# Designs tried in a protein design run: peptides against a protein of PDB entry 5T59. Part 27

Target 1, 112 residues: chain A of PDB entry 5T59
Amino acid sequence: TTPTMQSTSLLTEHLGYPPISLVDDIINAVNEIMYKCTNAMEKYLMQRNIIGKKDFSDEIKIGTAKLESLLENSVDKNFDKLELYVLRNILSIPSDLLEENRFRLLHHEKLV
Target 2, 90 residues: chain B of PDB entry 5T59
Amino acid sequence: EHIRFQRLVQVCNKALEESIRKLQSWEKIHECFPNYGQTREGIENLTVCQQQVIKLWSNLSRVEFDAIFHERSIEEKLNQLDDLINKARS

## One batch from the design tools (peptide; aimed at target 1 I20 D24, target 2 V11)

Design b2_p17_5_s1 (made by RFdiffusion4, then SolubleMPNN; from b2_p17_5, 10 letters changed)
Fold by OpenDDE base, seed 5:
Structure b2_p17_5_s1 (fold): chain B 112 residues (1-112), chain C 90 residues (1-90), chain A 17 residues (1-17)
Amino acid sequence: as target 1 above (112 residues)
Amino acid sequence: as target 2 above (90 residues)
Amino acid sequence: KMEELLKKMKEIIEKLK
């Protein structure tokens, strides 16, 4: 068994779910929040699209889309880094402990 | 002694902060609405939008992430993991 | 949540007028 595979298996047993599932929840949540934020902004501005008898609807739509793209790119970048860090440094088992003894400890604690 | 959960919270906060950084720039907001932002009323509307969206971002992320952490029992599980590792190294 | 944001935004704008 590869260290990565073994680590994943042990952590899955410990957590009750695969480590990646936590990251997926986080990423899905932030994406949902992101779109809620930009959608709210667009709707608010579209309710105020006319100023001085000028209609800024097109500019508002384009501008909001640009902001959404900007935020989306930043979210993707930063949460990709987060995913790597969490899986490698937080939800990880040190290589020196990936032995039979570590496995026994996990089972023992689960039974007690 | 227990460090993993603290690190998780820290990196989540860092990712959220860095993600919203560009929207905190008034210049970038204004650039997206060059003509709209030349009006007094437009500036006011954009200012409110910027401030409230940032607040919404912060509040929603806090609520949702805390819910995830609770549902996954991640603090307890990470503390247990720390304990197991410390025990194994002792 | 979106409705709450919109409400707050409207309130702030009215105060600015």
Scores: peptide ipSAE 0.145, ipTM 0.904, DockQ to the pose 0.013
OpenDDE base, seeds 1, 2, 3, 4: peptide ipSAE 0.034, 0.132, 0.095, 0.138; ipTM 0.883, 0.907, 0.902, 0.904

Design b2_p17_5_s2 (made by RFdiffusion4, then SolubleMPNN; from b2_p17_5, 8 letters changed)
Fold by OpenDDE base, seed 2:
Structure b2_p17_5_s2 (fold): chain B 112 residues (1-112), chain C 90 residues (1-90), chain A 17 residues (1-17)
Amino acid sequence: as target 1 above (112 residues)
Amino acid sequence: as target 2 above (90 residues)
Amino acid sequence: KKEELLEKLKEIIEKLK
């Protein structure tokens, strides 16, 4: 089932922030980590770019770029799935609670 | 009783593990450096890089995700959500 | 070599804290 505007509103009130904000934090974090990892690898290898009499700088740059792309694609795929799952199954309100007579539950708890 | 936060942690770990899966393959790493990886020293350098980048991935993600969860108070909020749902069903 | 990379990684971790 897909999240509704009503569900989003209720969850926002409960959480103090929109559900998507948590997902955004997670995705932003993993992207930052991803680039830090690939950057570290490139820098390490570029400091060791000469073996014998041969300079492998170009190959290292191309190779690390390929790895970055590979990781980026994998992150996108897996965290898209994560976003969908979190919003649908974790940060969700069952449909039976979205009825008028059930809305008071979240509101009541807030007041108590 | 409380299940949502546990699920959140599980899916985060799964996404992180699946994302780094391809970098765990030595074959794929070597394919990106076909000539560099034909040298003894190159193999050694790539091996160190592969091992340490995976460790960095794991450590950074743990620290950052825990920080996010804390800042968003998500465990408490999800537990409360579970409680509300359970009360409604009783 | 391994130690050198570890130091770099530690620096990155510290920047994130």
Scores: peptide ipSAE 0.108, ipTM 0.904, DockQ to the pose 0.017
OpenDDE base, seeds 1, 3, 4, 5: peptide ipSAE 0.062, 0.053, 0.034, 0.050; ipTM 0.893, 0.890, 0.883, 0.891; seed 1 fails the geometry check

Design b2_p17_5_s3 (made by RFdiffusion4, then SolubleMPNN; from b2_p17_5, 8 letters changed)
Fold by OpenDDE base, seed 4:
Structure b2_p17_5_s3 (fold): chain B 112 residues (1-112), chain C 90 residues (1-90), chain A 17 residues (1-17)
Amino acid sequence: as target 1 above (112 residues)
Amino acid sequence: as target 2 above (90 residues)
Amino acid sequence: KTKELLEKMKKIIEELE
């Protein structure tokens, strides 16, 4: 089920921030991590770019870029799924709690 | 009783694991460095590099995700949400 | 917190390099 505006509002009130903000933090973090990993890989290999009399710098740069692209695609795919799952199944309010009487309960609990 | 935070952690770990899977493939790594990987020293370097990147991925993700969870107080909030739901259903 | 995180990241990277 798709999150409703009502559930989003209630969760925002409960969390102190919109549910999507958490997901955004996660996605931003993994993107940063991805860059750090590929950068580290490139640096490591570039420090070892010469084998014998041959300089592999160009190949290393191209190769690491390819790996970055591969990783990026995988990250995008998997974290899109994560976003959907989190928003639908974790940061969600069951329909029964969206009823008027249940809504009062949630509001009451906040005030008490 | 409290299930949401646990599942959040699980889905995060799964996403991270699935994301790094391609880099865990030696074939994929080697394909990106066809000439470099034909040398003994190159193979050694790539092997170490692969291992290090995977470790870095794991360590950085742990640190950063934990920080996010802490900053957002998500465990507490999700536990509270679980409690509210359970109470409402009682 | 961000600064702390960055420092932790740097340490991790340095340990692996």
Scores: peptide ipSAE 0.135, ipTM 0.914, DockQ to the pose 0.022
OpenDDE base, seeds 1, 2, 3, 5: peptide ipSAE 0.020, 0.132, 0.118, 0.132; ipTM 0.877, 0.914, 0.912, 0.914

Design b2_p17_5_s4 (made by RFdiffusion4, then SolubleMPNN; from b2_p17_5, 10 letters changed)
Fold by OpenDDE base, seed 4:
Structure b2_p17_5_s4 (fold): chain B 112 residues (1-112), chain C 90 residues (1-90), chain A 17 residues (1-17)
Amino acid sequence: as target 1 above (112 residues)
Amino acid sequence: as target 2 above (90 residues)
Amino acid sequence: KMKELLEKMKEIIEKLK
């Protein structure tokens, strides 16, 4: 079930921020981590690009780029799934509770 | 009673694990470096690189995600949400 | 953090020799 506007509003009030903001933080973090990992790999191998009389720099650059692409695709796929799951199943309010009663409870807790 | 935060952690871990899975394949790594990986030194370098990148992935994700969860107070908020829902149903 | 990774990698390689 797709989150409703009402759910978003109530959750925003409860959380102090829109639910999507949490997901954005997570996705931004993993993207940053991803590129740090691939960059570290490339730099490490490029510092060891010469073995014997052969320079493997070109092969290393191509290879690390391929791995980065693979990781990027996997991250996108898996964290898109994560986003949907979090917003639908974790940061969600059951439809039967999306009534005045639920709103009152949230408001009451805020005031107490 | 409190289930939402646990599920959040689980789904995050699952996404991280699935994302790094292809890099855990030595065969896949070697395929990207066909000539480099035919040398002894190349194999050693790739082996260490693979292992340490995976560790870096795990460590950085743990630190960053925990920081996010703390900054957003998400455990407390999700527990409160569980409580509110349970209270509303009682 | 990247620098730390590089250093760890170097250490492990040296142990493998």
Scores: peptide ipSAE 0.119, ipTM 0.902, DockQ to the pose 0.013
OpenDDE base, seeds 1, 2, 3, 5: peptide ipSAE 0.022, 0.103, 0.097, 0.030; ipTM 0.882, 0.904, 0.903, 0.884

Design b2_p17_6 (made by RFdiffusion4)
Pose (drawn by RFdiffusion4):
Structure b2_p17_6 (pose): chain A 112 residues (1-112), chain B 90 residues (1-90), chain P 17 residues (1-17)
Amino acid sequence: as target 1 above (112 residues)
Amino acid sequence: as target 2 above (90 residues)
Amino acid sequence: EEEELERMEEIIEEEEE
């Protein structure tokens, strides 16, 4: 289903937070991991940048950065689909409920 | 009958697996370090990276998301939502 | 919260287009 304002309004009430807030926590979380991994990988190699008698410091900075940007694209790509797949299929509303009052059951839930 | 939360787990894992796939390929890894990878020790060091980075990627994301799912009680909110639409359709 | 609701409105408008 396509998201609507009633679903955003109702789901915000049921969840206690807007449906997007959960998605923010996920995207923001994976990004932090992405950088944590690349930074950890660069330092592992920089203290191993000299093999034999040659110094590969330049190649490592370029390689670690060249990898980081490829994840920035792939993650932004795959988590936007998640941002969409979730708001459409998981935090989702059918027509059975907004055509004939979903308000009854949510109000009914919070009380009885 | 409780089907929506398991989906959330499926979609998160699906996004992560696709997010890291290009790093599972030794080829693309060596492309970023062509000269460094042509040394024995370089090959050994790069192998230690991709295998550890992947493990770190899987572990950090697994721990946080399980935590995020806890701080927002999403498993329950969705289980309440799944079994609630059924009561409505009935 | 207000920024997130505005973002949800943007997403809905994009999908209506």

Design b2_p17_6_s1 (made by RFdiffusion4, then SolubleMPNN; from b2_p17_6, 8 letters changed)
Fold by OpenDDE base, seed 2:
Structure b2_p17_6_s1 (fold): chain B 112 residues (1-112), chain C 90 residues (1-90), chain A 17 residues (1-17)
Amino acid sequence: as target 1 above (112 residues)
Amino acid sequence: as target 2 above (90 residues)
Amino acid sequence: MEELLEKMKKIIEKLKE
């Protein structure tokens, strides 16, 4: 099932924020972590770029860029799936609760 | 009774594990550094780098995601949601 | 060899603040 405007509104009221905001936080966090990891890797290797009499700086830059791209693609793929799953199956309200007579349940709990 | 937060943690862990899968492959790492990885010292550097980056990925994600979950009070909110749904079905 | 590890530890500690 796909999230409806009603479910989004009810969940926003319940959570205190739109459901998508949680997903955004997660995605932003993993992106930040991703670049910290790749940056650390590049810096580490670039400080060890000379072996013997050969400078491997160019190869290191290209190699780390390739790894970054691979990681980016994987993160995008897997966290797109995560977003879909979270919004559809975790941050969701069953259809029976979206009926007019069921709306009072969420409001009632808020008043108690 | 409470299932949604557990599912959230599970899918987050799965996404993180699957995302780092390529970097866990020594073959993939070595392919990116074909000449550097032909040297003894290069292999040693790549090995340490790979291991530590994976650890960094794991540790940073744990800290950051826990912080998000806390700031958003998501465990409590999801438990409450489960309770509401269960009450409605009874 | 432990330089990266030390840097990572520092980053982690900052995130805990």
Scores: peptide ipSAE 0.119, ipTM 0.906, DockQ to the pose 0.017
OpenDDE base, seeds 1, 3, 4, 5: peptide ipSAE 0.059, 0.100, 0.036, 0.036; ipTM 0.887, 0.904, 0.883, 0.884; seed 4 fails the geometry check

Design b2_p17_6_s2 (made by RFdiffusion4, then SolubleMPNN; from b2_p17_6, 8 letters changed)
Fold by OpenDDE base, seed 1:
Structure b2_p17_6_s2 (fold): chain B 112 residues (1-112), chain C 90 residues (1-90), chain A 17 residues (1-17)
Amino acid sequence: as target 1 above (112 residues)
Amino acid sequence: as target 2 above (90 residues)
Amino acid sequence: MEKLLEKMKEIIEKLEK
C-alpha cells in the first residue's frame, strides 16, 4: 500500500526526518559509489592503454562508458524497487494503528 | 522481535548485489573491449580491473551505508517501531 | 503535535482495555 500523509507525518516526528530522506541518502550514496567505481576503472585501464604498438585509449573510453551506462540502468532499477519497499514495508505504520490514531485525533478535535 | 532493521539491511544488500551483477559477468566486460580483450595483457588488465571494481563497490557501499544508518539512528528507531507494533498486537 | 511514540502508547493502552 502507498504511504499516507498521516504515516509520513508520524514517522517524520519519530525519526526526526522524513522517511524519504533515508532513501535519498542511500540513493545518493550508491550513485556516488557507482561513479567512483567507473572512474577508477577508466583510470586503471587508461594507465594501461598501450599494448605493444597499439593504443587502445579510444576503445577504453567507449567501453567504460558502456559499462557505466549498464551499471546506471541496473542501479536505477534495483534502487527504485528498494525505495518502494522501504517506504511501504519498513518505514510504515500498520493501518489499524493509523485508524485508531485518526479516531483519537477526531475525538480531540470535537472536544476542543 | 526486531525485524525491520534486518529487512532494511537485507534489501540494501540485495539491491547492491543485483546492481553489480552484470559487472560480474566476464562476457559483458569482454564485449565492451573487443580488441583490447584479444590481447594477453588486455585480458589480464580487464581481469584485475573487474575484480578491483567489485571489491571497491563492496567496500565503499559497506562504509557509506553503515555511516548513513548511524547518522540516521535507523536501527534504534526501527526497533522502537517494532516494539510498539508488537505490543499493540499482543 | 504528539510524538509517534506517545500516540502509539496511548493506542496500545486503549486496545488493552
Scores: peptide ipSAE 0.099, ipTM 0.897, DockQ to the pose 0.034
OpenDDE base, seeds 2, 3, 4, 5: peptide ipSAE 0.078, 0.072, 0.073, 0.091; ipTM 0.897, 0.895, 0.897, 0.897

Design b2_p17_6_s3 (made by RFdiffusion4, then SolubleMPNN; from b2_p17_6, 10 letters changed)
Fold by OpenDDE base, seed 4:
Structure b2_p17_6_s3 (fold): chain B 112 residues (1-112), chain C 90 residues (1-90), chain A 17 residues (1-17)
Amino acid sequence: as target 1 above (112 residues)
Amino acid sequence: as target 2 above (90 residues)
Amino acid sequence: MKELLEKMKKIIEKLKK
């Protein structure tokens, strides 16, 4: 079930930030980590690009780019799933709590 | 009783694990460097590189995700959410 | 062979701060 506007509002009040903000932080972090990893790999191998009398620089650049692409695709896929799961199943409010009487309870807790 | 934060950690770990899985394949790594990987030194370099990148992935993700969770106070907030839900149902 | 490891350590240390 897609989160309702009401649930988003309540969660925002409870969390102090919109639920999507947490997901954004996670996704931004993993993207940064991803590029740090691929960059480190390329730099490491490029410093070791000559073996014997042969220069493997071109092969290294192409190979690293391929790995980066593979990682990007995997990250996108898996963290899209994560986003959906988190917003629907973790940062969610059951429908019974979205009733007017239950809304009062959540609001009351905030004020106390 | 408190289940949401545990689930958050689990799904984060799962996503991280699945994302790095292809880089854990030596065959896949070697395929990207077919000639380089035919040399002894190349194999050694690729082996070290692969291992260290995976470690970097794991370590950076742990540090960054823990920081996010702390900054967002998500464990506390999710526990409170669990409590509110349980209270409402009682 | 340890150069990457050292770079990694530096990055991690920066992130911890």
Scores: peptide ipSAE 0.140, ipTM 0.904, DockQ to the pose 0.017
OpenDDE base, seeds 1, 2, 3, 5: peptide ipSAE 0.126, 0.138, 0.107, 0.105; ipTM 0.897, 0.904, 0.897, 0.898; seeds 3, 5 fail the geometry check

Design b2_p17_6_s4 (made by RFdiffusion4, then SolubleMPNN; from b2_p17_6, 8 letters changed)
Fold by OpenDDE base, seed 5:
Structure b2_p17_6_s4 (fold): chain B 112 residues (1-112), chain C 90 residues (1-90), chain A 17 residues (1-17)
Amino acid sequence: as target 1 above (112 residues)
Amino acid sequence: as target 2 above (90 residues)
Amino acid sequence: MDELLEKMKEIIEKLKE
């Protein structure tokens, strides 16, 4: 079930922030981590760019860029799925709680 | 009784694991460094690099995600949500 | 051969501050 405006509003009230904000934090974090990983990898290999009499700097730069792209694509795919799952199945309010009487219960619990 | 936070942790772990899957493939890494990986030293460097970057990925994600969950009080909020739902259904 | 690991430790420590 797709999240409704009502569900979003109720969850925002409950959480103190919109549900999407949590997902945004997660996605921003993983992106930052991703680039830290690839940057560290490049630096590590660039410090070891010369083997014998051969300089592999260009190959290392290209190779690490390819790995970064590969990781980016995978992160995008998997965390898009995560976003959908979280918003639809975790940060969701069942239809029975969206009924008027159940809605009142939610507000009552918040005020107590 | 409380299930939503567990599901959140599970789906996060799954996404992280699946995201790093490609880097866990030695073949994929070697393909990116075809000539470098033909040298003994190159293979050694790539092997260490692969292992360490995977560890870095795992540790950074654990620290950052735990921080997010704490800052957003998400375990408490999801537990409360579970309680509300269970109460409504009883 | 563990410079990346050392960077990891450094980053993690900074995150804890």
Scores: peptide ipSAE 0.077, ipTM 0.907, DockQ to the pose 0.017
OpenDDE base, seeds 1, 2, 3, 4: peptide ipSAE 0.051, 0.054, 0.044, 0.046; ipTM 0.901, 0.905, 0.900, 0.903

Design b2_p17_7 (made by RFdiffusion4)
Pose (drawn by RFdiffusion4):
Structure b2_p17_7 (pose): chain A 112 residues (1-112), chain B 90 residues (1-90), chain P 17 residues (1-17)
Amino acid sequence: as target 1 above (112 residues)
Amino acid sequence: as target 2 above (90 residues)
Amino acid sequence: TLIEESREERAEKKAEL
């Protein structure tokens, strides 16, 4: 289903937070991990940048950064689909409920 | 009957597996370090990275998301939502 | 609008990293 304002309004009430807030926590979380990994990888190699008698410090900085940017694209790509797949299929509303009052059951849930 | 939360787990894992796939390929890894990878020790060091980075990637994301799912009780909110739409359709 | 605000906040947080 396509998201609507009633679903955003109702789901915000059921959840206690807007549906997007959960998606924010996920995207923001994975980005932090992405950089945490690349930074960890660069330092592992920089203290191993000299093999034999040659110094590969330049190649490592370029390589670690060249990898980081590829994840920035792939992650931004794959988690936007998540942002979409979730708001359309998981935090979703059918027609059965907004055509004939979903308000009854949510109000009914909070009380009885 | 409880089907929506398992989906959330499936979609998260699906996004992560696709997010890291290019790093599972030794080829693209060596492309970023062509000269460094032509040394024995370089090959050994790069192997230690991709295998550890992947494990770190999997673990950090696994722990946080399980935590995020807890702080927002999403498993319950969705289980309440799944079994609630059924009561409505009935 | 909420999505746009979240995307701006995300961008800012990502720029900080």

Design b2_p17_7_s1 (made by RFdiffusion4, then SolubleMPNN; from b2_p17_7, 7 letters changed)
Fold by OpenDDE base, seed 1:
Structure b2_p17_7_s1 (fold): chain B 112 residues (1-112), chain C 90 residues (1-90), chain A 17 residues (1-17)
Amino acid sequence: as target 1 above (112 residues)
Amino acid sequence: as target 2 above (90 residues)
Amino acid sequence: SLLEEFRKKREEKKKEL
């Protein structure tokens, strides 16, 4: 089910940060890694751009850009799914814990 | 008993694996370098490049995600959440 | 950029939570 404001508040209190912050960290990290990888690829090939008497620099630039786009699209798709799953299924509070009596339990555990 | 952190690790690994899958395809890589890949030396370079990028992806993701999990204390927090849920249901 | 797109999406989701 879709996370509620109450769930978010309780989880924020429990975690010490909003649940989405974890997802932000993950996505930011993979984004950084992605561009490090593509940059490394381009640099590696550009150092090897001449084969025989032919310069393949232009082809390398275009090719690496295409691969970058492919990777970006895949990252977008898969980590969007990840975000949804994490927020809905992992960082979630079951309905029974959202009841008044269970809410007190969560606060009690925090204070003890 | 504790299931949420395991699930987190699983979905992270899945997302990472699925994301890099296309780069694991030699055909996809070769298609991006049609003329370069027609040379022996070019093929060799692309092969090494592919292997290195995949390794870099794997290594960086492992290090960075572990760091995030540590900084956010997420294993402990998710275990505690599991415990709270189980306790409430008992 | 992808990062910006993700940020936008996350902000929207954040508002919904």
Scores: peptide ipSAE 0.160, ipTM 0.910, DockQ to the pose 0.081
OpenDDE base, seeds 2, 3, 4, 5: peptide ipSAE 0.135, 0.165, 0.138, 0.156; ipTM 0.906, 0.911, 0.906, 0.910; seed 3 fails the geometry check

Design b2_p17_7_s2 (made by RFdiffusion4, then SolubleMPNN; from b2_p17_7, 8 letters changed)
Fold by OpenDDE base, seed 4:
Structure b2_p17_7_s2 (fold): chain B 112 residues (1-112), chain C 90 residues (1-90), chain A 17 residues (1-17)
Amino acid sequence: as target 1 above (112 residues)
Amino acid sequence: as target 2 above (90 residues)
Amino acid sequence: SLLEKFKEERKKKKEEL
């Protein structure tokens, strides 16, 4: 189920930041890593672009771009799933704790 | 008792592993370099490149994700959350 | 791009939370 506003508020209070912020950090990190990897790959191959008398620079550029796209698609899919899972199942408040009495308890623990 | 942080690590690892899986396919790599990969030297270069990228992916993700988890104090916070939930149910 | 679409979807999700 989708996190409720109440759950988000409580978790934000507990974490000191909105739950989505953690996911944002993760997503941003993996994106950065992804491009570092593809860049490294391109550079590595471009340093080895000549084989025999043939120059494969164009093919390398196109090929690495294709691999980048492939990786992007996979990252997008898998980390979208991750985001959903984290927000719904990890950074979540059980329904019983969203009740008034349990809500007070959570605040009480925060304040003491 | 404390399960949320463990799950976080698990799903992160899973996402990383699933994401890089396509690059682990030699067929996919070769398809992107059809002529380059028809040369012996090209195959060698692609092989090394593939291995290095996968290692780089793994190493960078480990370092960066650990840094994030530390900066966000997420293990502590998730453990506390587990404790709160357990306490409330007791 | 797919990446941009993903970012946009995430933005929408944030707004809903």
Scores: peptide ipSAE 0.274, ipTM 0.926, DockQ to the pose 0.081
OpenDDE base, seeds 1, 2, 3, 5: peptide ipSAE 0.248, 0.238, 0.240, 0.249; ipTM 0.921, 0.921, 0.922, 0.922; seed 3 fails the geometry check

Design b2_p17_7_s3 (made by RFdiffusion4, then SolubleMPNN; from b2_p17_7, 8 letters changed)
Fold by OpenDDE base, seed 3:
Structure b2_p17_7_s3 (fold): chain B 112 residues (1-112), chain C 90 residues (1-90), chain A 17 residues (1-17)
Amino acid sequence: as target 1 above (112 residues)
Amino acid sequence: as target 2 above (90 residues)
Amino acid sequence: SLLEEFKEKRKKKKEEL
């Protein structure tokens, strides 16, 4: 079920913020975490870039970039799915509550 | 009776788990460092690096997501939503 | 960047809701 404008309005009133704001926070957080992880990985390996007499700095940079890309693609895919699920199935109002009388009930409960 | 917040936690955990899955593959890690990974020391470094990154991912995600849920009071709000829905259907 | 891509995607979805 796709969220409606009415549902969004009711949920915004209930939550005190638009439902999408929660998703925004989650997405921003995971993006930050991803960057911290890849940065930490690169720094760790770059501190260990020389094995014997060989410098592997270039390979490390390329390799960590590949891993970052891999992680980025996975994050994009999985959190896109998460966004859809949350907005459609968690932050949602059943159709029967979208009736006029039910709408009033939800509004009334907030005011009382 | 309360189901929405539980579902939120579940889908967040699933998304995090699925996102890090490929980094949990040693084969994927090694493929990115073909020559470095041919050395004993390189293998050791990659192994430690992999473990640390996974732990960092898990720890940071837990802390940050819990903070978000708290700041948004989402457990309380979702429980209230469940209650309202149940009441309306009774 | 990933952040910019997500922002754009979320913007589009937000407009659809």
Scores: peptide ipSAE 0.262, ipTM 0.924, DockQ to the pose 0.082
OpenDDE base, seeds 1, 2, 4, 5: peptide ipSAE 0.241, 0.166, 0.163, 0.228; ipTM 0.923, 0.911, 0.911, 0.921

Design b2_p17_7_s4 (made by RFdiffusion4, then SolubleMPNN; from b2_p17_7, 9 letters changed)
Fold by OpenDDE base, seed 3:
Structure b2_p17_7_s4 (fold): chain B 112 residues (1-112), chain C 90 residues (1-90), chain A 17 residues (1-17)
Amino acid sequence: as target 1 above (112 residues)
Amino acid sequence: as target 2 above (90 residues)
Amino acid sequence: SLLQEFKEKREKKKKEL
């Protein structure tokens, strides 16, 4: 079931914020976490960039960049799916509650 | 009776797990460091690095997501939503 | 950046909902 404007309005009233705001928080958080992880990885390896007499700094930088790209692509894919699922199946109102009388019920329950 | 918050937690965990899966592959890690990974010390460093980043990912995600859920009072709100729906259908 | 891309995607989806 696709969310409607009516559903969004009702959920916003119920939640105290638009449903998309929750998703925004989640997406922002995972992006921050991703950056922290890749940064930590690069720093760790750069502190260990010399093995014997060979300096692997360039390879480390390239390699960590590749891993970051890999993680970025995976995050994009999986959290796009998450967003769709949350908005359609979790933060959703069944069609029967979108009836006029049901609409009033949700509003009434908040006020009482 | 309450199902929505449980589902939210489940899909969040799934997304996090699927996102980090490729970094859990030693083959993928090694491919990014072809020469570095040919050394004994390099392999050791990569192994530790891989383990640490996965733990960091898991720990940070748990803390941050729990904070979000708390700040948004989402468990309570979703439970209330479930109750409203059930009441309306009774 | 990934963050910017996500923001853009979310804004588009928000308008569709």
Scores: peptide ipSAE 0.238, ipTM 0.920, DockQ to the pose 0.080
OpenDDE base, seeds 1, 2, 4, 5: peptide ipSAE 0.224, 0.224, 0.172, 0.216; ipTM 0.919, 0.918, 0.912, 0.917

